Peptides against a protein of PDB entry 4CIC. Designs and how they scored, part 230

Target 1, 148 residues: chain A of PDB entry 4CIC
Amino acid sequence: KVSTKGHYGVQAMFDLAQHFGEGPVSLKSIAERQGLSEPYLEQLIAVLRKAGLVKSVRGAQGGYILAREPRDIKVGDIIRVLEGPIAPVESVSQDDPEHSLKFDFSVTKSVWEKVKKSIEEVLDSITLADMLKDAEEAQMAQGYMYYI
Target 2, 147 residues: chain B of PDB entry 4CIC
Amino acid sequence: KVSTKGHYGVQAMFDLAQHFGEGPVSLKSIAERQGLSEPYLEQLIAVLRKAGLVKSVRGAQGGYILAREPRDIKVGDIIRVLEGPIAPVESVSQDDPEHSLKFDFSVTKSVWEKVKKSIEEVLDSITLADMLKDAEEAQMAQGYMYY

## One batch from the design tools (peptide; made by RFdiffusion4, then SolubleMPNN)

Design b2_p29_3_s4 (from b2_p29_3, 24 letters changed)
Fold by OpenDDE base, seed 1:
Structure b2_p29_3_s4 (fold): chain B 148 residues (1-148), chain C 147 residues (1-147), chain A 29 residues (1-29)
Amino acid sequence: as target 1 above (148 residues)
Amino acid sequence: as target 2 above (147 residues)
Amino acid sequence: LEKELKEFSKKLQEEKVKEEEKKEKEKLE
């Protein structure tokens, strides 16, 4: 389950990707197109901006742009920013050897770690550019269905 | 997210797999070994039994056993029983043609569907037998570090 | 599923922090 925050964050980033190169996009326009509340979008954009995925542009045409090209932003990058690490790297704190490494070898823990890793691999395999391509292909397919 | 229910369900099923062929295991013994509350385990086992993954044995040595061999139970089977389908098959309710199939072609929806499918594939690739093997390998590795 | 994995991960991290805090308290007694 992607959190609501992750879901809407990817939607907002995808909207910015669709307008990449067209200049800054207003939060209002993103909110209207994506069916999001403007206050909620402000919170998401603030986090994404702080992480360097989005830039704010000031002026009469003020708004937001992607900080990088769509091909250089993975879905996994967006999710990690909004939700934190999908798998916390257990910092093997090397320090105290004597405390019994209760290798809480929960074989069950290893199953969940495998699942988390697989999710990360999938999310890191999808860029905003891939999403743009998928959208274009879907629009073309819909266009062809109306002409048949 | 594996729910707490899914997590503990896999733990309980793994405990039963470790004792497969030894006869029925009491809920109390599973609860003690897995650090679970007995009442919570009763609820999990009831669901797993209803789904045919676990059998109850009656008698003085009453308890539970796996209904199938550990190799024939996927982690995905356990999760689907406890949490429901990992991807709900959107039943295309065929009925009302007139309501605009707003093909809410959310490209974002397709991303999440890909993620769900990948999770299902991973969970379906791991059996209780694989978990038993992993546990044995880990015990051997620990044994070699102590010697 | 991702929301549940994250809550589970968060819960595991919170339990780890609690266990570390408990160990630190036991060292101070």
Scores: peptide ipSAE 0.241, ipTM 0.718, DockQ to the pose 0.013; fails the geometry check
Fold by OpenDDE base, seed 5:
Structure b2_p29_3_s4 (fold): chain B 148 residues (1-148), chain C 147 residues (1-147), chain A 29 residues (1-29)
Amino acid sequence: as target 1 above (148 residues)
Amino acid sequence: as target 2 above (147 residues)
Amino acid sequence: LEKELKEFSKKLQEEKVKEEEKKEKEKLE
């Protein structure tokens, strides 16, 4: 389950992807289009900027842009930045030889690890470019429904 | 994301699967083995029983058993009972013809639907029998590390 | 589901750390 933070983060990044190449977008305009509160969006953008997914542009026409092309940003990248790792790599600390690795093989843990891996694979398979394409296809399909 | 309720529900159902065929298991014994509070387990078992995944056995050796064989219970079945549908089928209410289906095609919604579907497929691919097999294999692997 | 799994994993890790700290304290007593 994606958190509200992850959901709104992907929504904000998608808005920036739709305007990619048009120049910097104001937080106000993103907030208005996406139905987000401006203060909440400021917090999201600050995290995304710190992670290098978004760039700030200064000046009279200042705002934010994607730091990379939409094809180079996975949904998984956005979620990992906002929520942290989807699958925590439990570093098997190799070091303590004497204390028997009670591999607390919780079979339940293995189920959740499989679920986490599957989620990660899905989120890493979707780029912002894929989302843009899906949006265009949906708009074309809607346009055709109005002409029939 | 599996809730704490879903996690503990799967844990309790797995304990019942490990004792399948041995007769009814007391809630106290499940709680002790799985590190669960007995009151919390009572709530979980009540929901699982109402959904027909668990049966109550009455008597001096009373308790709970799986209502079906471990192979016939998916992890997805347990999660759907405890947390509700993993992918809510948003029933597109077909009925109002005049008001233009503003297909609020939220591309973000489609991403989450893909994620939900993937989770559902994974959870529906795992049975309690698969979990039992994985536990046996892990115990054998541990036994070989001790020898 | 991801937020709940992370919170759950975090709680499980916090419980494991607490249980290890409790076991270390019981070994030192």
Scores: peptide ipSAE 0.247, ipTM 0.725, DockQ to the pose 0.013; fails the geometry check
Fold by OpenDDE base, seed 3:
Order: sequence, then structure tokens, then C-alpha cells
Structure b2_p29_3_s4 (fold): chain B 148 residues (1-148), chain C 147 residues (1-147), chain A 29 residues (1-29)
Amino acid sequence: as target 1 above (148 residues)
Amino acid sequence: as target 2 above (147 residues)
Amino acid sequence: LEKELKEFSKKLQEEKVKEEEKKEKEKLE
């Protein structure tokens, strides 16, 4: 399951993608548009900036921009930065090092690895550019429904 | 992410699949083989029984059995019983009913729906019978490495 | 229910750790 942090992180990155090329966006404006608290967004942006997905711009028109083009940022990249490696199961194995040594061909482990791989493939197949395109198509479809 | 409950639930159901056709298995024996606490396993089995995936057998040789053949139980069925509907994101939407009404074509929502669908497809593609086969193949491969 | 299960699991793990520490102390005396 994607955490709330992952969900809101993708939402904030998508807002920055919508404004890509328009210059720096303030955290306040992102928070208002995306329905996020400004303090929470500040924490998310700090992590994303440290990972090199976002850049801060200083000055009177200061704020944040994407560090790369929307086509060069996968949803999987955002999730890996915010949550770490995509795992299907919360690894029970970290607390008991002794159980990690049993080469127990856990058929259950192989199931979870298959799930992990599938999630990674899906998230790595979607870029911020793909999300922008999907948003434009949806807006056009809504516009056509009002003209009929 | 699959919860610890989902993980151990699949493990317990897999143990019951390995003993399918041999008669009822005691909770104690499942707990010992799978490295689970007996009280925790009792809670899992109660949920699985209520959902009709497991049956209890009474008597001196009492215990639990799968309610269906291993081929008729998907991993997805077990997870849906233990955790509810497979969701990629913990639904932030349950606490604020007012935000649920915005038909906001959240492109973000569509991403999470794609992830959900992919997880469901994978979990529904794996049966307990498939897991049994994979276990046999792995045991054979280990046996060949020692010989 | 998930919160109660998580708290119960945490309590069981804390009790196990305390019992193991007690057994190790009894072996050293």
C-alpha cells in the first residue's frame, strides 16, 4: 500500500509538473490547489529537494520547480524517494536477524516478490508527462460533455 | 503494502494446503511449522473460518482444514478476506466526506487505480495450488544441489 | 481493530523480550 506520504508527494509533484516552464511556484499556492497543509507540504518538498527531484528558487518570485522535465520523472521515482524501496509486505524480517538466515524457500516470499515487481513496473511505466496528458484528455472530455 | 496479517494469513493457508487431504490440522502444529504464535493464529483462523476459506473439525483428531481445494483459493481471496479490498493507497478519503464529492478527475486517483488493478491481477493469478507446485519445484532443485 | 491488533502484537513482543532477558540473567547467576 502507498502511504499518505506517497500519495500527497505524487500530488505535489504533479502540481509542479502542471506549472513546469512557468517559473517557480510558492508552497502556499501548491497547498491551496492540492488541498494540503502548508507545513506538511514543506516536509514533503524538503525530502523531494534533497533527492534532486525539486529545486528551490530564491528571490521575490521564489518557490519550487521540478529539477527535471516531467517526462524524465517516473511515479516510481517519487515513491522510492518518499517511502524507500517498494515492498509489497512490511518486512517482518528486519527485527529478527536470526530468521533471515533460514534459506526458507518461503513460497510466500516469492509471491510477495512477484507483487513487488508488478507494482514497480506499473509505477515506472507512468511519468509526470503521462499524467499531464491524461489530465488534458480528461478536461477535453468534460468540455465536450458540456457542449452536447 | 500487504500487512503482517495478510502475510501470516497466506502462510497459514499455505500450511493448510500442504496438508490438504490428510485430515484436520491442529493450530499448535501450524503455529510451530510457520513460526507463528498460537494466539495470533487463532485470531487469523477465526476470520478465515468466518469467510468460508477454512473449516473447523471437532473431536479428538479435531483441527482445521481448507474449505475448498487449493486450486480454488487465490492469494487474492485470502488478502481480501483479511485486509478487505486491495487498495494501493490508504484511503485518505474516509475521514473527510466533503472531499469525496469533488468529482476531481484526480489524475493521481487514476494512477492509484492502475496500481490497485495490477496488484489484484497478480494476487488473483496465484492459487494455493500454484504455491504448492512452486514449493515442490524448489525442494527438487535443493535436492539436486546436494546430490 | 487494526490498531488494537498492532498494540497487542507489540505487547506480546515486549513480553517475549522480557522473558528472554530474565532467562539470560538466571543463567548467569
Scores: peptide ipSAE 0.089, ipTM 0.692, DockQ to the pose 0.010
Fold by OpenDDE base, seed 2:
Structure b2_p29_3_s4 (fold): chain B 148 residues (1-148), chain C 147 residues (1-147), chain A 29 residues (1-29)
Amino acid sequence: as target 1 above (148 residues)
Amino acid sequence: as target 2 above (147 residues)
Amino acid sequence: LEKELKEFSKKLQEEKVKEEEKKEKEKLE
């Protein structure tokens, strides 16, 4: 599961991917298209910029662009930047210093690590380019449904 | 990712799986072994019981047992009971009635659906019996390190 | 569930950052 921050971050990055090669996009334009508040988007973009996923362009046509091609940005990269490492469940055993020495082979921890790994694999398997392709395919399918 | 409720729920169910076939286990005993507060465990067990994953046994040796064999309980079953369906990211679009009619082909929604599906597949691939086996293997490995 | 998962993930990340900062301090001593 992805946080609201991760969700909107991927949405904003996807908007930038849709405009990749067209030049800098204003935060206002992204906010309007994606239904995001401009102040919230500014915070997201600041984090993404610091992580080197987005570049700011200065000037009259100033704004933001992807720092890499859409094919070189995984959804996992965006999520790791915004949310940090996909953390497994905290094992409760860390807070009790007296019981700390037992090999906390929490079988439950192993389950959560497997879940984490699976999420990471899925998110790392999807690029912004894959998302662009999926959007194009959906638009074509919708166009065909109106002609039937 | 799993909530604290899901985590402790799986932990409590795993404790019941470790004692499967030994008879009813008291909530106090589960709470002590798993480092859970008894009142919190009582709430978890009440939900799990209502969902038919756990049975209450009455009497002097009263307590709780798994309602099914450990092999017939998936981690996904426990999580779905405690947390509901593994909800994808709430698409913000449900609350705006005016924009509701556009095929909200949110490519972003498709990404979250893929993530959801992957989580479900993983959680449905792990049974309490698999967890028991993993625990036994770990105990054996630890025993071999001490010799 | 999603909200709890998010909060939980955030808490784990905060703990991991604290543990990394602690290890970095121990390496500097």
Scores: peptide ipSAE 0.204, ipTM 0.713, DockQ to the pose 0.014; fails the geometry check

Design b2_p29_4_s2
Fold by OpenDDE base, seed 3:
Structure b2_p29_4_s2 (fold): chain B 148 residues (1-148), chain C 147 residues (1-147), chain A 29 residues (1-29)
Amino acid sequence: as target 1 above (148 residues)
Amino acid sequence: as target 2 above (147 residues)
Amino acid sequence: DEEEERRRREEEIERRLQSGSILELAVDE
């Protein structure tokens, strides 16, 4: 499962992609459009900025921009920055050291590794540019449904 | 991420698959082999039994057996029983109802649906029989490294 | 007191196991 952090992080990055080339976008405007709390968005943007996915622009018309073109940012890059490595199973070892069941059955591990690999492949196959294209196609399809 | 419940549930079901055809297995023996607490395993087995994946056998040599052949039980079936539908994103709606921001952007939903579909396809492609085969191959490979 | 603490720990483990949807386990590491 993608955390709320990952979900909202992708939404915020997608909003920045929609405005790419139009100049800096304020956090307030992103929060309003994406239905995020501004304080929560500040936390997300801070992490994304530190990872070099977003840049801050100072000034009266300051705000945030994507640090790279939408085609050069994968959804997987955003998720890895916000949530860390995509793990298929929580390592049982950390939360209950007494029940750290050392029976790391090689076979069960292999199942979860296959799941991990599949998730990574999907997320790394989708760029912000792909998402923009999908949004445009969806809008065109809605427009055509109103003309029919 | 698969929950601890899903992980241990698959381990318990795999243990039952390894003993399929040998008769009922006690919860104590499963717990010992899989390194699970017996009380925790009782909870897992209760859910799996209710879902019809496991059967209880009564008597002095009683215990649990798989309700179906290992080839007829997918890993995805076990996970869906223990954790419910495979959701790619936690529905934001439950934990902070005030911040249940309705902006269900169609495009972002589509990303998570693709992830969900991929997970489901992987988990539904693996049976307990496939896991048994993989275990046998791994044991043979270890045996050949010692020779 | 010890039995109530044990029950509280078990209920907390159960709550964590129930709330620990497949995906939440990624956030606490």
Scores: peptide ipSAE 0.022, ipTM 0.738, DockQ to the pose 0.214; fails the geometry check
Fold by OpenDDE base, seed 1:
Structure b2_p29_4_s2 (fold): chain B 148 residues (1-148), chain C 147 residues (1-147), chain A 29 residues (1-29)
Amino acid sequence: as target 1 above (148 residues)
Amino acid sequence: as target 2 above (147 residues)
Amino acid sequence: DEEEERRRREEEIERRLQSGSILELAVDE
């Protein structure tokens, strides 16, 4: 399971990507469209803003915008900001000093490192621009299915 | 983080793989070598046995063995047995009915499906035999560093 | 005290096991 935080963070960023170039978007409007609680979204946006992925615009028509173009924001960047580093396989070894797994089985660690690397590669291969394109293609496909 | 269950399950299965062909291994010996609690290992082994990855041998020299050759057991098989299907991104949509994410955003779901697929591919590409080989290579490398 | 710590560890392990798949653990930690 992607954390709820990661999931909603990607949704919020995707909403901002859909409105990129149209000006600032209110948190209320994002929350309504994405089915997020406004308070939760405020927390997410605060983190994303601090990381420099989102920018706040002040004024009567204030809100939030992407700080970069959708093509310059990877899903992996969003996840790393919200969840931290795509978790090192916390070696079960650190927190249980008594069950010092004597055999720091380098081999089992290597399996999980391969999994981690694969996840990172996938998430770093997907940009918000890729997601926008996929959404457009999906909408076109749905439109054609109704006309046939 | 791989679940502790998945991690320990793979360790236990790897221990059994290291002793494959040598006869039954006691849970106590696995627990000691792998740094696992014996009760926890009993639970893991029960699940693995039920799934047909491990076999129990009865008698004075009883214990557990792999039910298949190490080359015929993927890490993905172990994980699927212990953790269930490499979790679909549980659509956050099911448990919070009030936050019915109206937009079943097919696009965000597709991202997580790609991640899932990638994990499955990695875990299904690694067998216990591959792990044994990696361990042997690591031991040889360590042996050469001391000389 | 040792039994209670062991129980707490087991409960924490179970909680971590119940709370999410390999993916959830890989991303949350």
Scores: peptide ipSAE 0.056, ipTM 0.747, DockQ to the pose 0.171; fails the geometry check
Fold by OpenDDE base, seed 5:
Structure b2_p29_4_s2 (fold): chain B 148 residues (1-148), chain C 147 residues (1-147), chain A 29 residues (1-29)
Amino acid sequence: as target 1 above (148 residues)
Amino acid sequence: as target 2 above (147 residues)
Amino acid sequence: DEEEERRRREEEIERRLQSGSILELAVDE
């Protein structure tokens, strides 16, 4: 599973992408639109801000904005910030020292590394701009279905 | 994380692949070689057997064998048996009707579906035979580094 | 207690989001 953090983080970032260029968006408004708890969103935004993906704007019209254009933010960047490096199977090897036959089954590890690489490639191939485009296309398609 | 089940299941299946054609392998021997608890391995093998990936052989030389050739068992098959279908993000949609703003963020869902598809493609591209070959190649490479 | 119910809901959502099998590979730290 994409961690709850990854999932909601991508949603929150996508919401900010949809409002990119419109100025700062309040956490409350993001939470309402995305169905997120405001406290949870605050935690996510704090991490994303620290990573430089989001900026806070202070003032009466304060809130948050993307720190970069949607085309310059990959889904993979968001996930790496929220979840850390896409860790393959935690090497079960650390916690039970006595079952230290770390048969570091290099072969089994290589399978998971291939999976990891594939996931990274997919997530790095998708930007927030791609997601925006997909949303627009979906909305147009729905609009056309209502006219048929 | 690959579930502990998926990880250990692939290890156990790979051990059986390494011994394919040598006859039945005891759970004890698999557990010892793979660093698995025997009770845990018994649970994994039960699932794999029920799915028809493993066969039990009874008798003094009893144990387990692969039910198919290593080339006919994909890593994806093992994972699907142990973990079920590679579910993308469970649609949070069903059980909380009140947060029913199913903004079925079709777009976000599509991202996870792409990830799922990619994982499936990778896991379905790797057989136990491929793993055996990789192990042999690694062993040969190590042998060449010593000379 | 509304806070405890909210926490339980959040934990349940987290559990549900974590229980999606293989993507746990990529995402479960």
Scores: peptide ipSAE 0.065, ipTM 0.753, DockQ to the pose 0.127; fails the geometry check
Fold by OpenDDE base, seed 2:
Structure b2_p29_4_s2 (fold): chain B 148 residues (1-148), chain C 147 residues (1-147), chain A 29 residues (1-29)
Amino acid sequence: as target 1 above (148 residues)
Amino acid sequence: as target 2 above (147 residues)
Amino acid sequence: DEEEERRRREEEIERRLQSGSILELAVDE
């Protein structure tokens, strides 16, 4: 399950992608468009900035921009930055050290590793540019529906 | 992240698969082998039984068996029973109704739907029989290392 | 103290189990 943090992080990054090349976007404007609290968005953007996915621009027209082109940012990159390595199973090892020793069931672990790999492959196959394209196609499809 | 419930559920079902055809297995024996608390396993097995994945056998040699052959039980079936529909994102909709309305960002939703579909495909591609085969192959590989 | 800590751990596990969140992407911190 993608955390709310991952979900909103992708949403915020997608908003920045939609405005890529138009100059810096204020956190307030992103928060308003995406329906996020500004304080929460500040936390997300701080992490994304530290990871080099977002750049802060200073000045009267200051704000945030993508640090890379939308085609060079995978959804997987965003998720890894916000949520760390994609782990399909909570390592029971941290909360119950006695039960952690028995997790050596290699076969069940292999199932979750396959799930992890599949998630990674999907998320690494989708860029912000792909998302932009999908949004444009969806908007065109809606436009055609109003003209019929 | 597969919940601990899903993980232990698959582990318990796999234990039952390893003993499939050998008769009923006690919850105590499953709990001991799998390192689960018996009370927790009872809860898992109750759900799995209600869903028709496990059958209770009464008597002195009573316990639990798989209700279907290992080849006819997908990991996805177990996960869906224990955790419900595979949802890649927590629906923010339940806890914050005001924020739930804005989840209509069709494009971000489509990303998570693709993730969901991929997970479902993987979990539905793995049966308990596949897991048994993998375990046997791993055991053979270890046996060859000792000789 | 040890029994209460055990009970708290069990309750935390149960709460995490009840939250029905199938795929929490765990960040291994």
Scores: peptide ipSAE 0.045, ipTM 0.751, DockQ to the pose 0.237; fails the geometry check

